# Peptides against a protein of PDB entry 7RZF: the designs that were tried, part 338

Target 1, 358 residues: chain A of PDB entry 7RZF
Amino acid sequence: PFQEEHLKQLYKIVPIKDIRNLYVTFPIPDLQKYYKSNPGHYLGHLIGHEGPGSLLSELKSKGWVNTLVGGQKEGARGFMFFIINVDLTEEGLLHVEDIILHMFQYIQKLRAEGPQEWVFQECKDLNAVAFRFKDKERPRGYTSKIAGILHYYPLEEVLTAEYLLEEFRPDLIEMVLDKLRPENVRVAIVSKSFEGKTDRTEEWYGTQYKQEAIPDEVIKKWQNADLNGKFKLPTKNEFIPTNFEILPLEKEATPYPALIKDTAMSKLWFKQDDKFFLPKACLNFEFFSPFAYVDPLHCNMAYLYLELLKDSLNEYAYAAELAGLSYDLQNTIYGMYLSVKGYNDKQPILLKKIIEKM
Target 2, 358 residues: chain A of PDB entry 7RZF as posed
Amino acid sequence: PFQEEHLKQLYKIVPIKDIRNLYVTFPIPDLQKYYKSNPGHYLGHLIGHEGPGSLLSELKSKGWVNTLVGGQKEGARGFMFFIINVDLTEEGLLHVEDIILHMFQYIQKLRAEGPQEWVFQELKDLNAVAFRFKDKERPRGYTSKIAGILHYYPLEEVLTAEYLLEEFRPDLIEMVLDKLRPENVRVAIVSKSFEGKTDRTEEWYGTQYKQEAIPDEVIKKWQNADLNGKFKLPTKNEFIPTNFEILPLEKEATPYPALIKDTAMSKLWFKQDDKFFLPKANLNFEFFSPFAYVDPLHSNMAYLYLELLKDSLNEYAYAAELAGLSYDLQNTIYGMYLSVKGYNDKQPILLKKIIEKM

## One batch from the design tools (peptide; made by RFdiffusion4, then SolubleMPNN)

Design b2_p29_8_s4 (from b2_p29_8, 16 letters changed)
Fold by OpenDDE base, seed 4:
Structure b2_p29_8_s4 (fold): chain B 358 residues (1-358), chain A 29 residues (1-29)
Amino acid sequence: as target 1 above (358 residues)
Amino acid sequence: FPITYYESSFLGATEDNKFEGSKTKYILK
């Protein structure tokens, strides 16, 4: 485990690939025994959230970060890490201290709000859906994985332990959140901009790096992170499916899409799933406009319209994705294509939101 | 080992550990 001397350290790392990443790492207790409550997943869900008022939303608005992930990672036996990882823009690379300040502001918001049972319930429901409708894996990889996780979970739970949440443990959430402090931080910045500015080489991979102590003044700035009014907890995810009923096959089910509506303004094809028997649907819409591709101006206007539409839908996109729903919007030479895919239960909600924004 | 920890996420171990499962963005495995 890391000792105090290993905390409050900054690593500047030279990558082989042209990438810019920030890793903010916190040593945490071993949470393996708490897999039924998985407090690290709860915190990862909130810190890694992409909706309005999220950490990522604010950091994106600043132009500093492209992507963010947060969560627990296994260490060696007896300890874990909580990591916040971001993909940095060129500008973000210049604002690492401020990015980390925003991380601590968001963490402070989580402390102020306290553990939320409804958030846990959403995580539970999402994971249950993911487990229930998990895709088939390659047997060789799957068996190797299962053999590995048998060291951590009872045999009876080995298949479910990574997915099924059972217990809301606010005490454990608070315990982990209490470890997410500036005095307990390890920072790694990965950028080619450190080439020729390093003084150490990693033994195993030959990675060039520099290690520096984070100045006490910077630690104090992070310790004094206030509540940023831009940070909010997520809203409830309305896209989480609750109905998984599979309708019986129609007696006259065709192996191909059947035309079920034919009008001057619309044609509708339908095919029932006769192979997979999943509570999923694919809704595909092609909108025709004589103006979509008439000239370069109209083509560009149609493109800009879709970009603006996508931007206006960003608030729903992440929540829908978490719930196993996806949408796609594309320009065509005839107009516009819309696809909505995933669990059929909440597709009408997503479709309605898309149409209301159009 | 802190650097090996960061590099294992960098060193393309993304290919073999195709966690075909829903990569919950929350578990940096």
Scores: peptide ipSAE 0.016, ipTM 0.511, DockQ to the pose 0.059; fails the geometry check
Fold by OpenDDE base, seed 5:
Structure b2_p29_8_s4 (fold): chain B 358 residues (1-358), chain A 29 residues (1-29)
Amino acid sequence: as target 1 above (358 residues)
Amino acid sequence: FPITYYESSFLGATEDNKFEGSKTKYILK
């Protein structure tokens, strides 16, 4: 286990690639035995959330962070880590202390709200969908993976253990949250800006780094992180599919898309799935406008319109993506292309939101 | 060994930056 001397450390690391990353790492107990409740997944889902009132949303609004990932990572035998990783902007690299303060403010919000059973249920439902409709993997890779995880799970559960949540354990969530404290932190900043400012080299990869103790004043600042009123728990994910009914193949099903609507303003082609029999659909829309590509000004306006539209849809995009829905918006020489893909059950909800923003 | 392994895995994460955390299980699918 890490001793006190191994905690409250800052690593400045020189990457090979031109990247700017922050890793905020907390040593946690081995949670492997709690795979049925997976408290690290619960916390990773919330800390890593991208919706309104999320940690990422606030850090993006500051211009400090591009992306955020939160979750548990396996350590050596008998311990794990909880890691919050962010992609830093150039400005964010100057505000690392404040970024970490916001992380602790969000963690404090999670403590104040306490464990939410509905959030666990959403994680359970999402994982159940992911298991039920898991794509075929290459046999070699899949067998090797299963052979590896046989060391951690009962034989009867080896296929389900990584997916199926069974137990809501608020006590374990609180236990992990109690480990996410400034006194238990290890920080790494990865940036080329540290080139020539390091004093150590890692033995295995030759990575240049500097190790420093985090000042007690900084630790105290993070310990005094209070509630930030900008942080909110996510809303319920309306895109989680609940209906997986597959309609029978129509007797007149064509091997190609059939024209089912032909009007002066619209044509619609339909092809029923006759191969995969999945509760999924692909909706593709091409919008024609004589103005979209008439001159450079209109082209740029059409581009700006789509960028603004995508930005306005960002609040729904993440929740839809978690639920196995995706959308794509592109400019075309004829106008605009929209694609909506994924589980068909909630596609109308996503499509409606897109059209309402258009 | 454990600390060195952690430091090495932590320092070596510079190449792949793919923390296969809870979130990555949703995005990669």
Scores: peptide ipSAE 0.018, ipTM 0.523, DockQ to the pose 0.023
Fold by OpenDDE base, seed 2:
Structure b2_p29_8_s4 (fold): chain B 358 residues (1-358), chain A 29 residues (1-29)
Amino acid sequence: as target 1 above (358 residues)
Amino acid sequence: FPITYYESSFLGATEDNKFEGSKTKYILK
């Protein structure tokens, strides 16, 4: 484990690729034994959330960050890391201290709200769905993975341990939150802008870097992170499926889509799943407009309309994606195409929201 | 200061390593 001398360090790293990344790393206890509650997953879910009032939403609104990932990473035996990783914009590279301040403000919000059992339940339900409907993996890769995780889990639980949550442990969530403090931080900034400004080379990969102590004034600034009123816990995910019933195959089911509605304004084709037997559906809509592609102006207006529509749906897109729902909106030469895919149970909710925004 | 195994793996992993804790988002793609 890192000693105090290894904490409050800043690394400036030169990448091979033209990337700008920030890694904010905290040493944490080994959480492997707590896999049934998985407090690191709970915190990763919230810190890595992309909905309204999330850390990413605020940092993106500032133009500083494109993407954010939060979660635990394995270390050596007896310790782990919690890492917040962001993709930086050029502007974000100039505001790293402020980005990290916002991270600590969000963490402070999580402390103030305390552990939420409903959030744990959503994580549990999402993981249970992912386990239940897990795709078949290539046997060789799967066997190798299972052989590796047999070192960590009982034989009876080896298939379920990475997915099934069983215990809400607010004490463990608080314990991990208590490790996410400025005095425990290790920061790495990855940018080509550090080329020729480094003084060290990593032994194994030849990576150029510079190591510096983070100034005590900066640490104190982060320690004094207040509550930012823009940060909120996510709303409940309404897209999590609860009904997985598979309807019996109709006696007259055709191998091809059947025309079930034909009107002057609409045609509808339907095909029941006769192959996969999953509680999933694919809804495809083609909207026709004689104006969509009549000239360059109308074409651009149709494009702008779809971009605005997608932007207006961003608040639902992340929650739907987490629940195994997706949508796609595309311009066509005839008008517009909409697809909604995933678990059939909550597809009507997503479809309704899309139509209400249209 | 000796680069810890983690630091070496961290420095080398700058390009490709997805953190395991975010698996839920990637399993659904």
Scores: peptide ipSAE 0.020, ipTM 0.544, DockQ to the pose 0.019
Fold by OpenDDE base, seed 3:
Structure b2_p29_8_s4 (fold): chain B 358 residues (1-358), chain A 29 residues (1-29)
Amino acid sequence: as target 1 above (358 residues)
Amino acid sequence: FPITYYESSFLGATEDNKFEGSKTKYILK
């Protein structure tokens, strides 16, 4: 485990690839024994959330961050880490201290709100869905994985332990959240901008880096992180499927899509799943416009329209993705293509939201 | 200060993008 001397450290790292990343790392207790409650997953879900009022939403609105990942990482036996990782913009690289301040403001918001059982329940439900409808893995990889995790889980639970949540443990959530403090932080900034500004080389990979102590004034600034009124807990995820009924195969089911609607303005083909028998559907829409590709201006306008549409859908896209729904919007030479895929139960909700934004 | 095995793994993992956050944006299950 890290000693006090290893805390409040800043690492400036030169990557081989042209990447800009920030890693904010906290040492935490080993949570492996708490897999049934998985408090690190709860916190990772909230900190890594992309909806309105999320940490990412705010940092992205400032132009500082493109992506955010939060969660627990395995350490050695007896300790773990909680890591918040962000992809930095060029501007964000100049605002690392403020980015981290916002992280602590969000963490402070989580402390103020306390553990939410409904959030745990959503995590439980999402993980149960993911387990129930887990895709087949390559046998070799799967067997190797299972063999590895047998060291950590009872044989009877080895298949379920990574997925099924059983216990809401607000005490453990608070315990982990209490470790997410500035005094326990390790910061790594990864950027080519540190080339020629490093004084150390990593032994195993030859990575160039510089280690610095984070100034006490900066630590204090983070310790005094106020509640930022822009941060809010996510709303309930409306896309979580609850109905998994598989309709019986129709007697007249064709191996190919059948035309079920033909009008002057639309054609609709349908094919029932005769192979997978999953509570999933694929909805594909092709929209035709004679103007979509008539000239470069219209082509660019059609492109811009889709980018704006996608941006306007971001609030739903993340929640839908968590729930195993996805959409795709693409320009075509004839107009646009929309695809909605995933669990069929909540697809109408997502589709409606997309169409209302169009 | 010898970079701990963890720090070496951390530093190396930063380059290899092995922090492929799972679809659920959790670093490691």
Scores: peptide ipSAE 0.017, ipTM 0.578, DockQ to the pose 0.049; fails the geometry check

## One batch from the design tools (peptide; made by RFdiffusion4, then SolubleMPNN)

Design b2_p30_1_s1 (from b2_p30_1, 12 letters changed)
Fold by OpenDDE base, seed 3:
Structure b2_p30_1_s1 (fold): chain B 358 residues (1-358), chain A 30 residues (1-30)
Amino acid sequence: as target 1 above (358 residues)
Amino acid sequence: SEDERFIGEIAKAAEKGEPLPTSEPVKVVS
């Protein structure tokens, strides 16, 4: 466990590459024994969420952060870390204190709402999907990973322990949330702007850094983080597949796409998968408009339309991606192209959402 | 020191241009 001298510390780190990163870290108990409930994953899922009302959504709206990752990490023997990592904009680098305030406001929102069993169930379902379709890791990497995991899990559970959530433990979620406090924080800022302002060198990589105590006034500001009304729990993910049935190969299955519908306004080609046998589909739509590229004004309007459409769909993008769905929208010389890919079960839901925004 | 290890891990992640490996990275939609 970190001693008090290691808490409430700020590390200013000079990178080799031109990057701007913020790491907000919290020492937490070793959670390995709680792998069946994985409270750190539950919190990482919410803190790292990218949907409307998320921490990232708000920080992006301010122009301070590009990306956010939240989750647990193995530490030294007997403890772990919970880490919130963000990619900072140039402006965000100037607002690190306020970014961290928003992190604590979101954490306070999670405390106020309490543990949600439905969120746990979504994590369970997402992990089950990920496990079921996990590509066979390369044997060497897999063996090394298994060897490490065997110290913590029964042999029979090693393959599943990272994915199978079995027990909803609100008490453990609250226990971890109680460690996500300003008095328990370690902050690292990575930026070239600290070049020539450091006084220490790390021994392994020669990384230049400065260590400073976070002022008590700043800690108090974070401790007094109020409920920010912009933060909301995510809505239920409608895109999580539940049906993984693979339809039998049709007797008339062609090795190439066959025209299955031909109308005055539409043509439909279909090819059944004869190779992979996955509950996945690729839906590709080409829309033709004689007006899309008739002149520069229409070209610009078609471009603007697509950008607005993409923006309007952004609320679904993250939830779809988590569920193993993706979509792509592109302008073409003749109009637009839409692609929907991933698990077939909930593709109609995503497609409907796209069409409703068109 | 634990601090040096922490700094070294951050530095290594930064050099790769990758987030610190969390046990369960939430996919960042780039």
Scores: peptide ipSAE 0.107, ipTM 0.751, DockQ to the pose 0.399
Fold by OpenDDE base, seed 4:
Structure b2_p30_1_s1 (fold): chain B 358 residues (1-358), chain A 30 residues (1-30)
Amino acid sequence: as target 1 above (358 residues)
Amino acid sequence: SEDERFIGEIAKAAEKGEPLPTSEPVKVVS
């Protein structure tokens, strides 16, 4: 659908707001008929991953990117786009070529590793969770963290097609990966820094922009993207819930937390959910230490301990979030507060991971 | 042109801080 003249193009776009965004886009075949395998979702999940060894992790470490989204978007009839969108820092705006190089290095890593059935299974399981609870959970604010699979299905068909992963199709994953090449790239940079440097106006919204061909030397640089040893596939997400059983409300259920354990060293309160009827739990732990705030040294040690603990848990943060789990750790005047929230099925696993790092 | 449409969509999406307007966000990050 795109002629060669539309490929290897750079668009410098002036926003109204003070934003810095990079869109790296690739025309891909229409994959609508393959919704049961959704290879674009598979790739979006990996490219948009935020865990250790991810593209975003590397780009953040360099201070160039704040957020990253990868996924497919519907185009006009007969084709789609695969898009990698990043929020750029001021420094990142100066390093767009290198950012895109890292994108191609990550894509090259995906080619080298090949399609992974376990990753597909995780996508399937995550989609099953999302589908099952779509109508029950108020969407938390659209955080930019959604691997923005921009499907243009008619609203009615989208709802089922987006979540129904049934077929692992490594051939289709490889086919899409083969389209994610520098020779097929269309790059858009959105920044106020282009104000007064544009020569075109978009017809629909009056957006000012400049179009430039990407130099052949830059394309070649991206084509020669090597394997960057910093990029790794994610580890298996241990936090994805599979059991969604809701226990019946007990006849003696109290409207308030009841003390169910009282010992010299611990008290436990429990309240069954009587309102939402979701397979979710909220675990709150308050730890009391007489030494936490006895003097400035102990205060600093307690602070440092918590910061180190948070840092050590960062490897699980994204996987937990994807699985609908969250944790919070805070210093208190008496010691420490820990909260674990979300689907109850894998909360013990997350809690164990936290305890192992304590 | 397809280019202008592409640019307009990107610009609009960027300004809103939303995914491209023609895309329903597939993943409701709950």
Scores: peptide ipSAE 0.100, ipTM 0.711, DockQ to the pose 0.308; fails the geometry check
Fold by OpenDDE base, seed 2:
Structure b2_p30_1_s1 (fold): chain B 358 residues (1-358), chain A 30 residues (1-30)
Amino acid sequence: as target 1 above (358 residues)
Amino acid sequence: SEDERFIGEIAKAAEKGEPLPTSEPVKVVS
């Protein structure tokens, strides 16, 4: 058991690489027996959310944080940790106290709103998707997020630990939230700026560090974290697929895209998947404008339009990504290219949202 | 032709067996 002496500690760690990371950690009970409800996953989903009103959105807006990951980690001897890990900017390194204040403000918002069954259902549905396609999809894109997770878990364990969620347990969510308090915090800051300022060396890896008690005034500041009106629960993710039916291969299926529509204003090619047999599709649109490259002014206007369009779609980007959807927008010499890729079930919803912003 | 290039890019994406971008959900470390 973490004795009181191990709580409210700050660790300043010197990395080998030029990295700036903050780890805000809380000892929590062993939740392994609760894998069917997985309250740590629920909280990690919300704390690690990247949409509007999220913790990351606010910290990014201040220029303090690049990435955020939240979740549970197995510990030794029948306890776990809940960890919030952020990649710090140079400016963020100067504002660690305020970053942690915002973390506690977000946690306070989660306490005030209480456990949401719809959020649990989304986690369940996302896990069901991940489980169903785990063996069929080769993870190609190690996002920085997966890389962060891989630092804590072997890839195989990350993929296997996704049990199907079966039980909504609001009591367990509240129990974990009650452990996410300033009095239980252990903070680690990783930065080369601590070089020559350390007094301890870790025995296994020779990592240089300094351990300090967090001042009581700072703990009190975090304990008095108010509700920040910028923090909001996410909206429902409309992009989560529920239909995974694979259509039978047509007898006339061609190995190449076939022209299925030819009009004065549009041509449509279609190719059925004959290789992967996944409930996924790629929609590719090329828009031709005779004005796109007439002159440098039109080119710049087309560029600006695309940047504004991308910005207007940012509110959907994370939800789409979570649901296994992606979109891409590019300027071409003839106009604009749009692609929508991923699970086919909710692609029409994403496409509609893109068109509504155009 | 512009049409052939568009078809060719789609066909090449299909031939390369570039998996349809599997955006694995950013798995919260659970």
Scores: peptide ipSAE 0.010, ipTM 0.368, DockQ to the pose 0.020; fails the geometry check
Fold by OpenDDE base, seed 5:
Structure b2_p30_1_s1 (fold): chain B 358 residues (1-358), chain A 30 residues (1-30)
Amino acid sequence: as target 1 above (358 residues)
Amino acid sequence: SEDERFIGEIAKAAEKGEPLPTSEPVKVVS
């Protein structure tokens, strides 16, 4: 258990690499026994969300943060940590206090909205998708992660414990959220800018650092974090697949794409998957325009159009990614290329969203 | 100390360019 002397601390750490990171950490109770509800995952999903009205979206709009990760981490016996980690811009490094204020504003928004069962259900559904295809897709870090989990869960549940959410426990979500307070914070800033300004060396890795107490005034500012109207809960993720049916291989299935439609305005090739047997598809579209490469002006206009289109689609990018969908838009010498990849079930929804923005 | 371990873990994670191993939102592997 962290004593009061270990709370409200700031650590300035000198990295070897030229990186700028902020870690905002909170000691939390051991939640292992609550794996069926996994309140830390619920909070990590929301705090780490990248959609409109998210913490990251706002911090990016300020030019302070590039990436954000939120979630629980195992600690020593009897406690865990909740961590919010951000990659800082050069400007963000100067605004750490304000960044953390925004974190507490977002946390306050979560308190005000309360636990949402639909969010839990989305987490459950996403985890179910991940679990169902775990063995087929060989998730990165699978082996190292399993080894850790085996120590904490019955062997029978080891594979499922991290993925199968069964119980919505708003009380536990609120309990964890109650630990995400300024009085319980430990802040670490990693930056080369602290070189020559440290007074301690970590024993194991020789990491140079400085520890200092966070001023009470700063803690109070964070404690008084108001509701920022820019923060909103995410919208429902429309891209989560629910149908995983694999169609039987057709007898006439060709080893190469076959032309199945030929019109004056379009050609369509199709290849059935005969190798992977996944409920996934790749949709590739090439659009031809006689004006795309006529002159430098048209080329520049086409480029600008795609950049604007990409920007307009950014609201869906994260939700699609979470659901195992991706899209790509590229300028070509003949016009535009569009690719949609991932689970086939919700590809039409994503494609429709793209077309609506075109 | 617990502090040194904490610092060391952060430093190590930062140097790898990997977030601290958190129970992150399960992104479906694309």
Scores: peptide ipSAE 0.109, ipTM 0.757, DockQ to the pose 0.528

